# Ledger of designs, part 122: peptides against a protein of PDB entry 3OIQ

Target 1, 212 residues: chain A of PDB entry 3OIQ
Amino acid sequence: KNRIFVSSSKDFEGYPSKAIVPVQFVALLTSIHLTETKCLLGFSNFERRGDQSQEDQYLIKLKFKDRGSERLARITISLLCQYFDIELPDLDSDSGASPTVILRDIHLERLCFSSCKALYVSKHGNYTLFLEDIKPLDLVSVISTISTKSTNSSKHSSSELISECDLNNSLVDIFNNLIEMNRDEKNRFKFVKLIHYDIELKKFVQDQQKVL

## One batch from the design tools (peptide; made by RFdiffusion4, then SolubleMPNN)

Design b1_p23_7_s3 (from b1_p23_7, 8 letters changed)
Fold by OpenDDE base, seed 4:
Structure b1_p23_7_s3 (fold): chain B 212 residues (1-212), chain A 23 residues (1-23)
Amino acid sequence: as target 1 above (212 residues)
Amino acid sequence: AYEPDISDELSREWLEKLVEKLS
């Protein structure tokens, strides 16, 4: 089956009550939940959904059923955190307990853009998203990608099933949502509070704000 | 609100077997 690009987590409301569907989406990493029994990654594109929390719109499960899968999950988390410069809480090595990592609201400190491949699996109207692959995206590359698309409408790169257009549209939508959040005085998200807030990001945000 | 707890119950038996068949 062809992998389906998902622009909104609302798309899953229309999915079959019993299905297996390969999906792909782009979103910001918002949470990491690693315990002794589970590993979950939360992602969001911060779509407005009324009064619902904009966090963890995509809750992605990592396989965590045996020592091998647990190790893989821990390595995945470590690599993601290393890539995004996320400080993991010191694993209190002294307790002999499996390291627990609970991070929330990651987007308030770091914009962790990620391209995720997942398996949508539903039964009886409920679904789970299983992580198949994750590609962290560099913020500079994201900014560059968005900035260049305003001029090059013409390159139909036919080859990848997910149109370069879908990816870029999702990235633009995320930034637009972040800009709206930044304008809202009640919203905790502020670009200036990002640890990696630099001149490039500042300029990009200022330029996007003029168009919105 | 997607409650993570519902996902955990569904995933244990049937969903794991499906993921294994697809991997």
Scores: peptide ipSAE 0.025, ipTM 0.593, DockQ to the pose 0.082; fails the geometry check
Fold by OpenDDE base, seed 1:
Structure b1_p23_7_s3 (fold): chain B 212 residues (1-212), chain A 23 residues (1-23)
Amino acid sequence: as target 1 above (212 residues)
Amino acid sequence: AYEPDISDELSREWLEKLVEKLS
């Protein structure tokens, strides 16, 4: 089955009520929910949905059914946090209890761009997204990719390549949405409040604002 | 909830690749 690139989480409203569909999307990591019984990652493109929260538009489950899958989930979270320089709360639970991590609003401090592969699994109209693969994206690389809008449509028609166009369009859309959020006085998101806000990001945002 | 086994395999491959990049 070909993997479907998803540009909006609203696309799932039109998906079959009983199916397994491989999907891929690019979004910002917004939340981490690791408990003794579940592991969830929240992602968002910050697409405007009227009065609905823009957070956790993509809620992705990590498999959490046995000690092996639980360990894998914990390692996945640890490695993601290490990559994005996310400080995990001190897991100094002397109690041997599995560490609980609940992080929200990650995008307010760090832009954690991620390319996610997931399985859409539905039954009776309800669905779950299960994480298959995640690729964290470096912000400098994201900025470079958007800035160098490569007219190089490398015509490599390999059916598995998410069109570099779909990826680039999604990245542009995310930044445009963030710019709109930054302009909104009611929105908590501000570029200047990002821990990694630097001259490069500042320049990129200023240049992108001129196109909007 | 149905949890497909394919998710675990892909997650392992990703973890291995990420460890290699961080090392």
Scores: peptide ipSAE 0.055, ipTM 0.526, DockQ to the pose 0.245
Fold by OpenDDE base, seed 2:
Structure b1_p23_7_s3 (fold): chain B 212 residues (1-212), chain A 23 residues (1-23)
Amino acid sequence: as target 1 above (212 residues)
Amino acid sequence: AYEPDISDELSREWLEKLVEKLS
């Protein structure tokens, strides 16, 4: 099945009013919303959308219909949070109550780059994105990928139609947007406030700022 | 909540056109 790479969440405005489209995008995790009845992940590329909030540009639903899907959603969140060193309230509390997790503005503390596969599902002009797969990306690997001029490594892994170029371009765009946010005195985002702010990230940001 | 019926017709034609534009 051909999967479409999405560079902007605005692309969905041009999508069919009744369709199922497999999509892929790369974005930063911005929010987690787990309740007794739903599981949502928010992502953003921080594209400028006028005065609109730059958070949660991609709102992704996890299947949450039965005990099996609920368990899978909880495990998915747990694994993501473990990977990104996000502190969750004890999901394992023996209290039998399904833990509620509401995290917002994750990007203010951690850059959680994620490659997401989702199903765009529309009916009557409204759409929902359903998570199919998620790959967390290591920040060091992201920095290395952007810094390494795309040597055309002709690794013909032919099966995933998504150009390595599309991924790289989106990663660059995200960083550029973050740099702009960091320069804006009104924006809450600051690189120096990231928990994982280190010499490598500092150097990378400084080098990218010279190109912008 | 719209439950995706995977049986709902993929607009193959639209998807193909979009893939062609991205290619």
Scores: peptide ipSAE 0.019, ipTM 0.544, DockQ to the pose 0.073
Fold by OpenDDE base, seed 3:
Structure b1_p23_7_s3 (fold): chain B 212 residues (1-212), chain A 23 residues (1-23)
Amino acid sequence: as target 1 above (212 residues)
Amino acid sequence: AYEPDISDELSREWLEKLVEKLS
C-alpha cells in the first residue's frame, strides 16, 4: 500500500473504522511521555480547532511490550532529545528504575520539526498511530526550504516518497499557525521565548508576517 | 499485532480534548 501524506489530523475522522494505513506527516514535537509501561510522542501542526489546546494533535505510540521494544523506544527518545538539545535524565542509569520522562509544551521552548512515518490502525471507529520512523528536521533547513520555494529546485535527494510540495505546504502552514499564535495575547506561544530565537528566525518571522 | 489502544491516561485525555473540539 502506498504511504499517504496527512496534512491534518482531522483527515483520520474520514478513515475506515477497521483498517491499517501507512501514513506520513510533518509536525512539531509537543510532548514526550515515557513511563515503565508506555511510550507516547505528541505532535502538532497547530491547526486551529476552536479555543482548545492545540498540542498533541498527533498522538504517536511507540511499541512498548518487551525488552527489545522498550530499548528501541528509549534509544529513539534519547536520539531525538540529543538532536533537539532537550535535556533528559540519564536513561541508562543502573538504578534498576526505568526513568520516567514526562515533557509537555516542548514547542514553547524549542521548535522541533519532525517528519513522521506511522501506521494508522483502527477498530470500531477508534484508532491508534504507531511510529514506524521519525526524522528530525533542522530549523535552519526548514527556514531555507520555505524561503527558496520560488527559486531553483536544486536536486535534494528524492529518497523520501513525500511530495516536496506536500512537505513545503505543511511547513508553511505550521509557521503561519505559529505566527497567529504569537499575535494572540492569550496564547502562551511567543517566538521571543524560544531558547534558540536568533536574528535569522526573527527576520524570517518578520518577513512571513508581512505576507499574512 | 498492531491493535488500537487508547487506554492510557494521555490517550484518553487526547481523545476527550478531540471530542470537545468536535462538539
Scores: peptide ipSAE 0.027, ipTM 0.522, DockQ to the pose 0.085

Design b1_p23_7_s4 (from b1_p23_7, 11 letters changed)
Fold by OpenDDE base, seed 5:
Structure b1_p23_7_s4 (fold): chain B 212 residues (1-212), chain A 23 residues (1-23)
Amino acid sequence: as target 1 above (212 residues)
Amino acid sequence: MYEPEISDEEARKRLEELVKKLS
């Protein structure tokens, strides 16, 4: 079956009660929940859903069953955090206690754009999203892509079945949602509070605000 | 959430692939 691009986590409300569907989306990493028994990654595009929280709209599971697979999950999280410059406690401690990592509201400090492939699995109307692939996206590259409307076809990514248009549209939507959040005095999100807030991001946001 | 039974080998293989891609 072809992979479906998902622009909204609401799309899953219309999905079959019993199905296995490969999906893909782009969103910001909002949370990491790694325990001895489970690993969940929260993502959001910050689509407005009334008065509901805009965080963790996509909950993606990494499944592990033994200490070996748990280690691989920890390595996966470590590598992701290294890319985004997220500080984690030492996950490699040979000390028999697996470290628990609970991070929330990551987007308040860092914009961690991620292109995710996941497997939607449902039974009796309940579903789980299992991570198949994650591509962290550099913020500078995201800004450049939106600004130029140019498809950076890297020679090696020719196998990504996503319409570059769908990806770009979703990235624009995310920024638009962040701009709306930034304008809302009640919202905790502010661009100026991002650790990596620089002149380039400032200029980009100002330019995008003029078209909204 | 519905969680299908995935074999230990399948779960391990998926994680190995993730690690490889992120490295």
Scores: peptide ipSAE 0.616, ipTM 0.913, DockQ to the pose 0.659
Fold by OpenDDE base, seed 3:
Structure b1_p23_7_s4 (fold): chain B 212 residues (1-212), chain A 23 residues (1-23)
Amino acid sequence: as target 1 above (212 residues)
Amino acid sequence: MYEPEISDEEARKRLEELVKKLS
C-alpha cells in the first residue's frame, strides 16, 4: 500500500474503523511521555480546532514490552533530544529504576520540526499511530526550503517519497499557524521566547507576516 | 487510547531501525 501524506490529524476521523494504513506527516514535536510501560511522542501542526488543545494533535506510540525494547525506546528518545538540543535527565542511571520523562509544550522553547512515518492501526473506530520513522529537520533547512520554493526548482533528489509540494505546504501551514498564535495575546507561544530565536528567524517571520 | 496489536517483534525491529537512523 502506498504511504498517505496527512496534512491534518482530522483526516483520521474519516479513516476506516478497522484498517492498517501507512501514513506520513510533518509537524512540530510538542511532548515526550516516557515511562516504564509506555512511550508517546506528541506532535502538532497547530491547526485551529475550536476549543480543543492544539498540542499533541498527532500522538505517536513507540511500543515496547520487554527490557530490551524499552532500552531501544529510551535510546531513540535520547537521540532525538540530542538532535534538538533538548536536555533530558540521565536515562542511563545505574539505579535500577528507569527514569520517567515527561516533557510538554516543547514548542514554547524550541521549534522541533519532524518528518514522521507512522502506521495507522484502527479497531472498533479507535486508532493508534505507531512510529515507523522520524527525520528531525533543522530550522535553517526548513526556512531555506520554504524560501527557495518560491523560486528555482533545483532538482535536489530528496529520495523521500513525500511530494515536495505536500512537505512545503505543511511547513508553510505550520509557520502560518505559529504566526497567528504569536499575534494572539492569550496564546503562550511567542517567537521571541524561543531559545534559538535569531536574526534569520526574525526576518523570516517578518516576511511571512507581510503575506498574511 | 485504544491500542490495536502490533507484534512485539515488529515493534522491536522498528525501534532498532530508528536507533540506527538517528545514530
Scores: peptide ipSAE 0.616, ipTM 0.915, DockQ to the pose 0.808
Fold by OpenDDE base, seed 4:
Structure b1_p23_7_s4 (fold): chain B 212 residues (1-212), chain A 23 residues (1-23)
Amino acid sequence: as target 1 above (212 residues)
Amino acid sequence: MYEPEISDEEARKRLEELVKKLS
């Protein structure tokens, strides 16, 4: 089965009640929930969904069943956090209790762009997304990608390849949503409160704000 | 959330691949 690019988590509402579908999306990491029994990553593109929380639109599960796979899940989370400069409590504490990691609202401090491949699995109308692959994206690379590809709108790439256009469109949509959130005085998200807020991001946001 | 029966081995292999790619 071909991998489907998903631009909105609402797309899953139209998916079969019993299916296995490989999917791909781009979103911001918003939450990490790691316990002894489960590992969940929350992602969002901050698409407006009425009164629903804009966080955790994509809940992605890392499945583990034994101590060995749990350790691998912990290492995976540690590596992601290292990439994004997210501070985690020491996961290696010799105290025989596996540390619980619960992080929320990650996007308020850091823009953690991620390209995710997941397996959509549904039964009886309920679904779970299982993580197959995650590629953390550097913010500078995201900004450069958006800035350079604005001109190549004309290539109808054939239906089978997740087009570079779909990725770019999703990245643009995320930034546009963040800009709207930043403009809303009631929204807690502010670009200037990001730990990594720099001159490049400032300039990019200012330029995008002029178009919106 | 419905949790399909992914084999423990498949789950482990996926995690190993993730660790390899992120490292």
Scores: peptide ipSAE 0.616, ipTM 0.913, DockQ to the pose 0.702; fails the geometry check
Fold by OpenDDE base, seed 1:
Structure b1_p23_7_s4 (fold): chain B 212 residues (1-212), chain A 23 residues (1-23)
Amino acid sequence: as target 1 above (212 residues)
Amino acid sequence: MYEPEISDEEARKRLEELVKKLS
């Protein structure tokens, strides 16, 4: 089956009650929930859903069943956090208790853009998204990609690549949603509170605000 | 939340691949 690009997590409401569907999306990392029994990554594009929370619109599971696979999950989380400069508690506890990692509202401090491949698996109308692949995206690269609006569609029609158009549209939508959140006095998200808020991001946001 | 079963071997392989890609 071809991988489906998903622009909204609402798309899953229309998915079959019993299916296995490979999907791909771009979103911001919002939460990490790593325990001895499960690992969940929360992502969001901050699409407005009325009164519903905008966080964790995509809940992605990393499944493990033994200590070996748990270790691999921990390493995966550590590597992801290293890429985004997210400080984790020392996971190397010599004490035989694997530390629980619960991070929430990551987007309030860092914009962690991620391209995710996941497996949608449903039964009886309920579904789980299992992580297949994650590509962290550098913010500078994201800004550059949106700003250049490269009409250079590299004609590399590899069936597995998100169309540059779908990627760019999703990234633009995310920024637009963040701009709206930033304008809302009730929303905790503010660009100026980001740890990595710099002149480049400031300029980009200002330029995007003029288009809205 | 209903958690459909993925095989343990498949889950392990995916994690190994993730570690390789993120390294």
Scores: peptide ipSAE 0.615, ipTM 0.914, DockQ to the pose 0.773

Design b1_p23_8_s1 (from b1_p23_8, 9 letters changed)
Fold by OpenDDE base, seed 2:
Structure b1_p23_8_s1 (fold): chain B 212 residues (1-212), chain A 23 residues (1-23)
Amino acid sequence: as target 1 above (212 residues)
Amino acid sequence: SFSIRVPEELLEEAIKDFFEEAK
């Protein structure tokens, strides 16, 4: 089955009941919820949804079956957090209880761009997204990709079924949404509050703000 | 490029369980 690129989590409202559909999307990591039985990764593109929270638009599930799968999920989270410089609360609490980790609003401190492959799995009108693959994206690489393609409308590279255009359009849309959130005085998101806010990001945001 | 892939066996089991829990 061909993998479908998803630009909005609303697309799932039109998806078939009782299906397995491979999907891909690009979004910001917004939350991590680790329990004894599962990990939930929250992602958002910050698409406007009326008065609804823009957080956790994509909830990606990692289910544990045993201690081995739990360990793999913990390693997965640790590797993601290391890549994004996210401080996990000490998982090393000597209490033999499997530590519950809850991180929320990650996007308020760090822009954690992620390309996710998942399985949409539905039954009885409910669905779950199961993680297949996650690729963290470097912010400098995201900025460079957006900046270079805004100028190069001319190279059809025809070889991967998920258009490099869909990825880039989603990255642009996310930044545009973040710019709108930054302009809104009621929104908690501000670029200047990001831990990694530098001269490059500042310049990029200023240049994008002139186009909007 | 760095990526994290979930083992296929874990996905198959998670899918199976999802269909069983929803009965």
Scores: peptide ipSAE 0.544, ipTM 0.923, DockQ to the pose 0.840
Fold by OpenDDE base, seed 3:
Structure b1_p23_8_s1 (fold): chain B 212 residues (1-212), chain A 23 residues (1-23)
Amino acid sequence: as target 1 above (212 residues)
Amino acid sequence: SFSIRVPEELLEEAIKDFFEEAK
């Protein structure tokens, strides 16, 4: 089956019941919830949904069945957190209780852009997204990708089956949504509060704000 | 490029369980 690129988590409201659909999206990592039985990764593009929370618009599930699956999920989280410079509580503690990890509002401190492949699985009108693949995206690369496509159609062959247009449109939409959140005095998100806020990000945001 | 792929066996099992729990 062809993989569907998803620009909004509202698209799932129109998806068939009792289906398995391979999907792909780009979003910011917003939460990590690791328990003894599962990991949930929360993602958002911060699309406005009335009065609903903009956090965790995409909930990606890793279910554990055995020690091997649990170990894989823990490695996955550790690698993502290492890439994004997110501090995790020590997962290697000899205390035979599997440590529960709960991180929320990650986007308030770090912009963790991620390309996710998942299986949409539905039954009785409810669905779950199961993780297939996750690729963290470097912020400098994201900024460069958005900035260069406004000027040069240089065909860098991204070996990824995503329409390069769909990826870029989603990245632009995320930044536009973040700019709107930054302008809203009631919103907790502020670019200047990001740990990695630098001159490059500042300039990019200022330039993007002139187009909105 | 860095990516993390979930093994298909884990995914198949998680899908099977999802369909069984919702009976």
Scores: peptide ipSAE 0.544, ipTM 0.922, DockQ to the pose 0.818
Fold by OpenDDE base, seed 1:
Structure b1_p23_8_s1 (fold): chain B 212 residues (1-212), chain A 23 residues (1-23)
Amino acid sequence: as target 1 above (212 residues)
Amino acid sequence: SFSIRVPEELLEEAIKDFFEEAK
């Protein structure tokens, strides 16, 4: 089955009420909710949706059935948090209660760009996105990709069903949305409040702001 | 860069459950 690139979580409003559709999107990690029974990963591209929270536009589910699936979800979270330098509360608490982890508003401290592959699964007008694959993206690589306007179609194998254009357009859209949020005095997001705010990111944002 | 892949078996189980819970 061909994987569909999703530029907006509104695209799902047009999806069949009973389907299994492989999808892919690029977004910022906004939340992590680990419980005894599931993990939810929240993502957003910060597309403007009226007065609604721009967070958690994509809710990706990892369901636990057994110790194996729980372990996998915990490893997944640990690896993501390690990559993005996100502090997790100690998951190793010897208290036999599976520690509940709730992280919110991750984007206020760190830009955690992620390429996600998921299965859209719908029944009776409700849907769930099940995680297939998550690839964290390095911010320097994201900045370079946007800046260089990849006119070098490196003929990387035609097997990645997403056009380099779709990925790049989504990354540009996310940055544009973040720039708009940064300009809005009512919005809590500010680039200067990011823990990893450096000269490179500052310069990139300043250059992008001149085009908007 | 690395990716984290969910095993297909876990996806199949999750999908199966979703269709069973929604009955």
Scores: peptide ipSAE 0.543, ipTM 0.922, DockQ to the pose 0.833
Fold by OpenDDE base, seed 5:
Parts: sequence; C-alpha cells; structure tokens
Structure b1_p23_8_s1 (fold): chain B 212 residues (1-212), chain A 23 residues (1-23)
Amino acid sequence: as target 1 above (212 residues)
Amino acid sequence: SFSIRVPEELLEEAIKDFFEEAK
C-alpha cells in the first residue's frame, strides 16, 4: 500500500471512518506517556489551531500485550531518549511494577525532530495512530538540509516513497511556527531556553526570521 | 542515523484489539 505523507494532523478529519492507512509525518516530540499497558508519544508541528493547544497534535500509540512486548516498547523509548539526550527515570525497576513515565513539553528544552511511520486505524469516526517506525533526526542535519535546499539523493533504497520535498517543506513549516511562537510573549517556547541552543541554531533562526 | 521499527506481530495484535473494542 502506498504510504501517505501527512503535513497536518487536520488531514485525519477527512480520512475514512473505517480504514487502515499507512502514513508518515515529521514533527517534534512533545510528550512521552509510558504506562503499564501502553506508551503514547506526542508530536507536534505547532501549526496554528486558534486557541487550541499546539501540543500533542499527533498521538502515536504503542500497545503492550505481554512482558516481552512491554520490554521492547521500553527499549524503543530508551533508545529514542538516548538519541535526544532526554533523561528518563530508571525503567529497570526490579519492582514488579512497571514504572510510569510522564514527560511533557519536551520541545521547551529540546527540539526532537522525528520522522514517524504509523498506521492510521479508524472505526466509527474514532481513530488511533499506531507506531510502525520512528527515525530521530539530528538538529544540525535538519538545519543543514533546510539551509542548502539539498536534494540529498542518498542512494538508500527506492522504498522511501516520500518526496524529499515534503519532508523539507514540513521541516521549514515547523521552524516557521517555532519562530512565531518565539515572537509571541505569551508563548512559553523560546529558542534561548533550549538546552542545546548554540551559535549555529542562533544564526539559523536569525537568518530565517529575515525571510518571515 | 538509525530507525526503530515496531515488530509486525505487535502492530497486528494492537489493530485487532482496536477493532474488537466495543465503544
């Protein structure tokens, strides 16, 4: 089945009321909710939705069935957090109670760009997004990609059916939205409050602000 | 760069459960 690139979580409002649709999007990781039965990953592109919260526009679900599947999900979250330098509480509790982890507002401290493949699954107008694949993106690589407009035809297999243009456009849109949030005095997001705020990011933001 | 893939068996079961949940 062809995978659909999703530029907005509003696209799902027009999706079939009973379907399984493979989708892909790029967004910032905003939250992690790990419980005994599931993990929810929140993502956002920070598109303006009026007075609605711009957080968790995409809720991606990992469901556990057994202790083995739970362990795999926990490893997945640990690897993601290790990549982004996100501190998780110790997931290896010898206590037979699986620790609950709740992280929110991740984007206020770290820009965790992620390319997500998911299954849109709907029944009677309700839907969920199940995680298939997550690729964390390095911020330096994101900045370089936007700045160079480089169609890096990386020779890796023709199976990534998503136009490099769609990914790049979504990355630009996310940065533009973050710039608008940074300009808003009421918005908690500020680039200078990011733990990884450096001269490169500062310069990129300043240059991008001149185009907006 | 790396990617993390969810096992297909977990995904199939999660989808099945979603359709069986009578809401």
Scores: peptide ipSAE 0.540, ipTM 0.920, DockQ to the pose 0.844

Design b1_p23_8_s2 (from b1_p23_8, 10 letters changed)
Fold by OpenDDE base, seed 4:
Structure b1_p23_8_s2 (fold): chain B 212 residues (1-212), chain A 23 residues (1-23)
Amino acid sequence: as target 1 above (212 residues)
Amino acid sequence: SFSIKVPEELLKEAIEDFFKESK
C-alpha cells in the first residue's frame, strides 16, 4: 500500500473504521509521555481546530510488551532528546521503579521538527498511530527548505510517493501557525523564548511576518 | 540522514495486540 501524506490530523476522521494505513506527516514534537507500559509522543502542526487543544494532535504510540521493547523505546526517546538537546530526567535512577518521564509543551522551548512514518490502525471507529520511523529535522534545514521553495517549480520527478511539495507546504503551514501564535499576546508561544533563538531564525521569522 | 526505526517485529506485535483488545 502506498504511504499517505497527512497534512492534518483531521484527515483521520474520514479514515476507515477498520484499517491499517501507512501514513507520514511532519509536525513539531510537543510532548513525551513514558510510562511502564507505553511511550506516547505528542506532535502538532498547531492548526486551529476551534476549541480543541492545539497540542498533541498526533499521538504516536510505542507499545511495550517486555523489557526489550521498553529498552528500545527508552533508547528511541534518548536519541530524540539528544538530537534536539532536550534534557531528560536521569532514566538510570537505580530506584527499581521504571522512571516515568512526562515532558509537555516542548515547543515553547525548542522547535523539534520531525518527519514521522506511522501506521494508522483502526478498530470500531477508534484508531492508534504506531510509530514506524521518526526523522528529526534540523531547524536550519527546515528554514533553508522553506526559503528555497519560492523559485524552483522544477519537475523533479523524484519517485518518492510523498511530494517534496507536501512536506514543504506542511512546514510552511507550521511556521505560519507559530507566527500567529507569536502575535497572539494570550499565547504562551514566543519565538524569543526559544532556547535556540538565533539570528537566522529571527531573520526568517521577520521575513515571513511581512508576508502574512 | 538520521532516523530512528521501530523494529517491524515490535510493530507487528503491537498491532496484533490492538486487534485483540476488545474495547
Scores: peptide ipSAE 0.551, ipTM 0.923, DockQ to the pose 0.863
Fold by OpenDDE base, seed 1:
Structure b1_p23_8_s2 (fold): chain B 212 residues (1-212), chain A 23 residues (1-23)
Amino acid sequence: as target 1 above (212 residues)
Amino acid sequence: SFSIKVPEELLKEAIEDFFKESK
């Protein structure tokens, strides 16, 4: 089955009530919930949904069944956090209590762009997204990709089933949404509050703000 | 850039369990 690119988590409202559908999306990591029984990764593209929280629009599940699957989920989280320079409490504490990790509002401190492959699995009108693959995206690479989008239609990457256009459009949409959030005085998101806020990001945001 | 892949076996198991859950 071809993998479907998802631009909005609302797309799932039109999905079959009994299906397994491979999907891919790009979003910002917003939350991590590690418990004894599950890991949930929250993602958002910050699409406007009225007055509802724009966080955790995509809830990706890592299921534990045994120590092996739990270890894998812990490694996954550790690797993501290491990549994004997110401080986690020591998951390796020999204290037989599996440490519960709850991180929220990650996007307020760090822009953690991620390309996620997941399985949409539905039953009885409910669905779950199971993680297949997560690719952290470097912010400099994201900025460069958006900035160069107009010049190099290099026709060569015909092999990735998802158009480079869909990925790039989603990245642009996320930045546009963040710019709107930054302009809103009621919104907690501010670019200047990001830990990694630098001259490059500042310039990029200023240039994008002129187009909106 | 690297990617973190979930083993297909674990994914299969998670799906099978989702369908077994009596909700």
Scores: peptide ipSAE 0.553, ipTM 0.923, DockQ to the pose 0.844
Fold by OpenDDE base, seed 3:
Structure b1_p23_8_s2 (fold): chain B 212 residues (1-212), chain A 23 residues (1-23)
Amino acid sequence: as target 1 above (212 residues)
Amino acid sequence: SFSIKVPEELLKEAIEDFFKESK
């Protein structure tokens, strides 16, 4: 089955009530919830949904059944957090209780762009997204990708099954949504509060704000 | 490019459980 690129988590409302559909999306990591039985990764593109929370629009599940699956999920989270420079509580504590990790509002401190492959699995109208693959995206690379495609068709044939257009459109939409959130005085998100806020990001945001 | 892939065996098992728990 061909993998479907998803630009909005609302697209799932139109999906079959009993299906397995390979999907792919790009979003910001917003939350991590690790328990003894599962990991949930929350992602958002911050699409406005009326009065609903813009957090965790995509809930990606890793389910554990055994120590092997739990270990794999912990490694996955550790590698992801290491890439984004997210501090995790010590997972290696000798206390035989698997530590519960709850991180929320990650996007308020760090922009963690991620390309996710998942299986949409539905039954009786309810669905779950199971993680297949996660690729963290570097912010400098995201900024460069958005900035350069306005001028140069450099044929970097990324062998990735996503149309480069769908990826870029989603990245632009996320930034536009973040700019709107930054302009809203009631919104907690502010670019200047990001730990990695630098001159490059500042300039990029200022230039994007002139187009909106 | 850095990516983290979930083993297919874990996905199969998680999907099978999802269909069992929803009975």
Scores: peptide ipSAE 0.553, ipTM 0.923, DockQ to the pose 0.829
Fold by OpenDDE base, seed 5:
Structure b1_p23_8_s2 (fold): chain B 212 residues (1-212), chain A 23 residues (1-23)
Amino acid sequence: as target 1 above (212 residues)
Amino acid sequence: SFSIKVPEELLKEAIEDFFKESK
């Protein structure tokens, strides 16, 4: 089945009320909500939606039923957090109570670009996005990709059906939205407050601000 | 760069549960 690239979480408003649709999007990780029964990953591209919160535009679900499946979900989250240098509470607590983890507003401290493959699953107009695959993206690589406009078709197997253009356009849109948020005095997001704010990111933002 | 793949068994069970939920 062809995977659909999703540029906006509003696209799901037009999706079938009873379907299973493979989708892919790129967005920033904004929240992690790990409970005893599930993990929810919040993502956003910070698309303007009027006065609505721009947080958690994509809610991606990992559901588990038993300790084995819970462990696999926790490992998945730990690997993601390790990549982004996100501190999680110790998940290996031998205490038979699975710790609840709630991280919010991750984007205020770290730009966690992620390419997500998910299943859109709907019934009676309600839907859930189930995570299939997550690829964390390095910020330096994201900046380089946007700056060079390079269709570096790295020889990764022909199975990534999504145009490099769709990914790049979405990355540009995210940065443009972040630049607008940074200019808004009412918005909490500021590039200079990012833990990893460096000379490269500063220069990139300054150069992009001249185009907007 | 690496990707983190969710085990297919977890996906299958989660989808099956979603369709069983009578909401």
Scores: peptide ipSAE 0.553, ipTM 0.923, DockQ to the pose 0.844

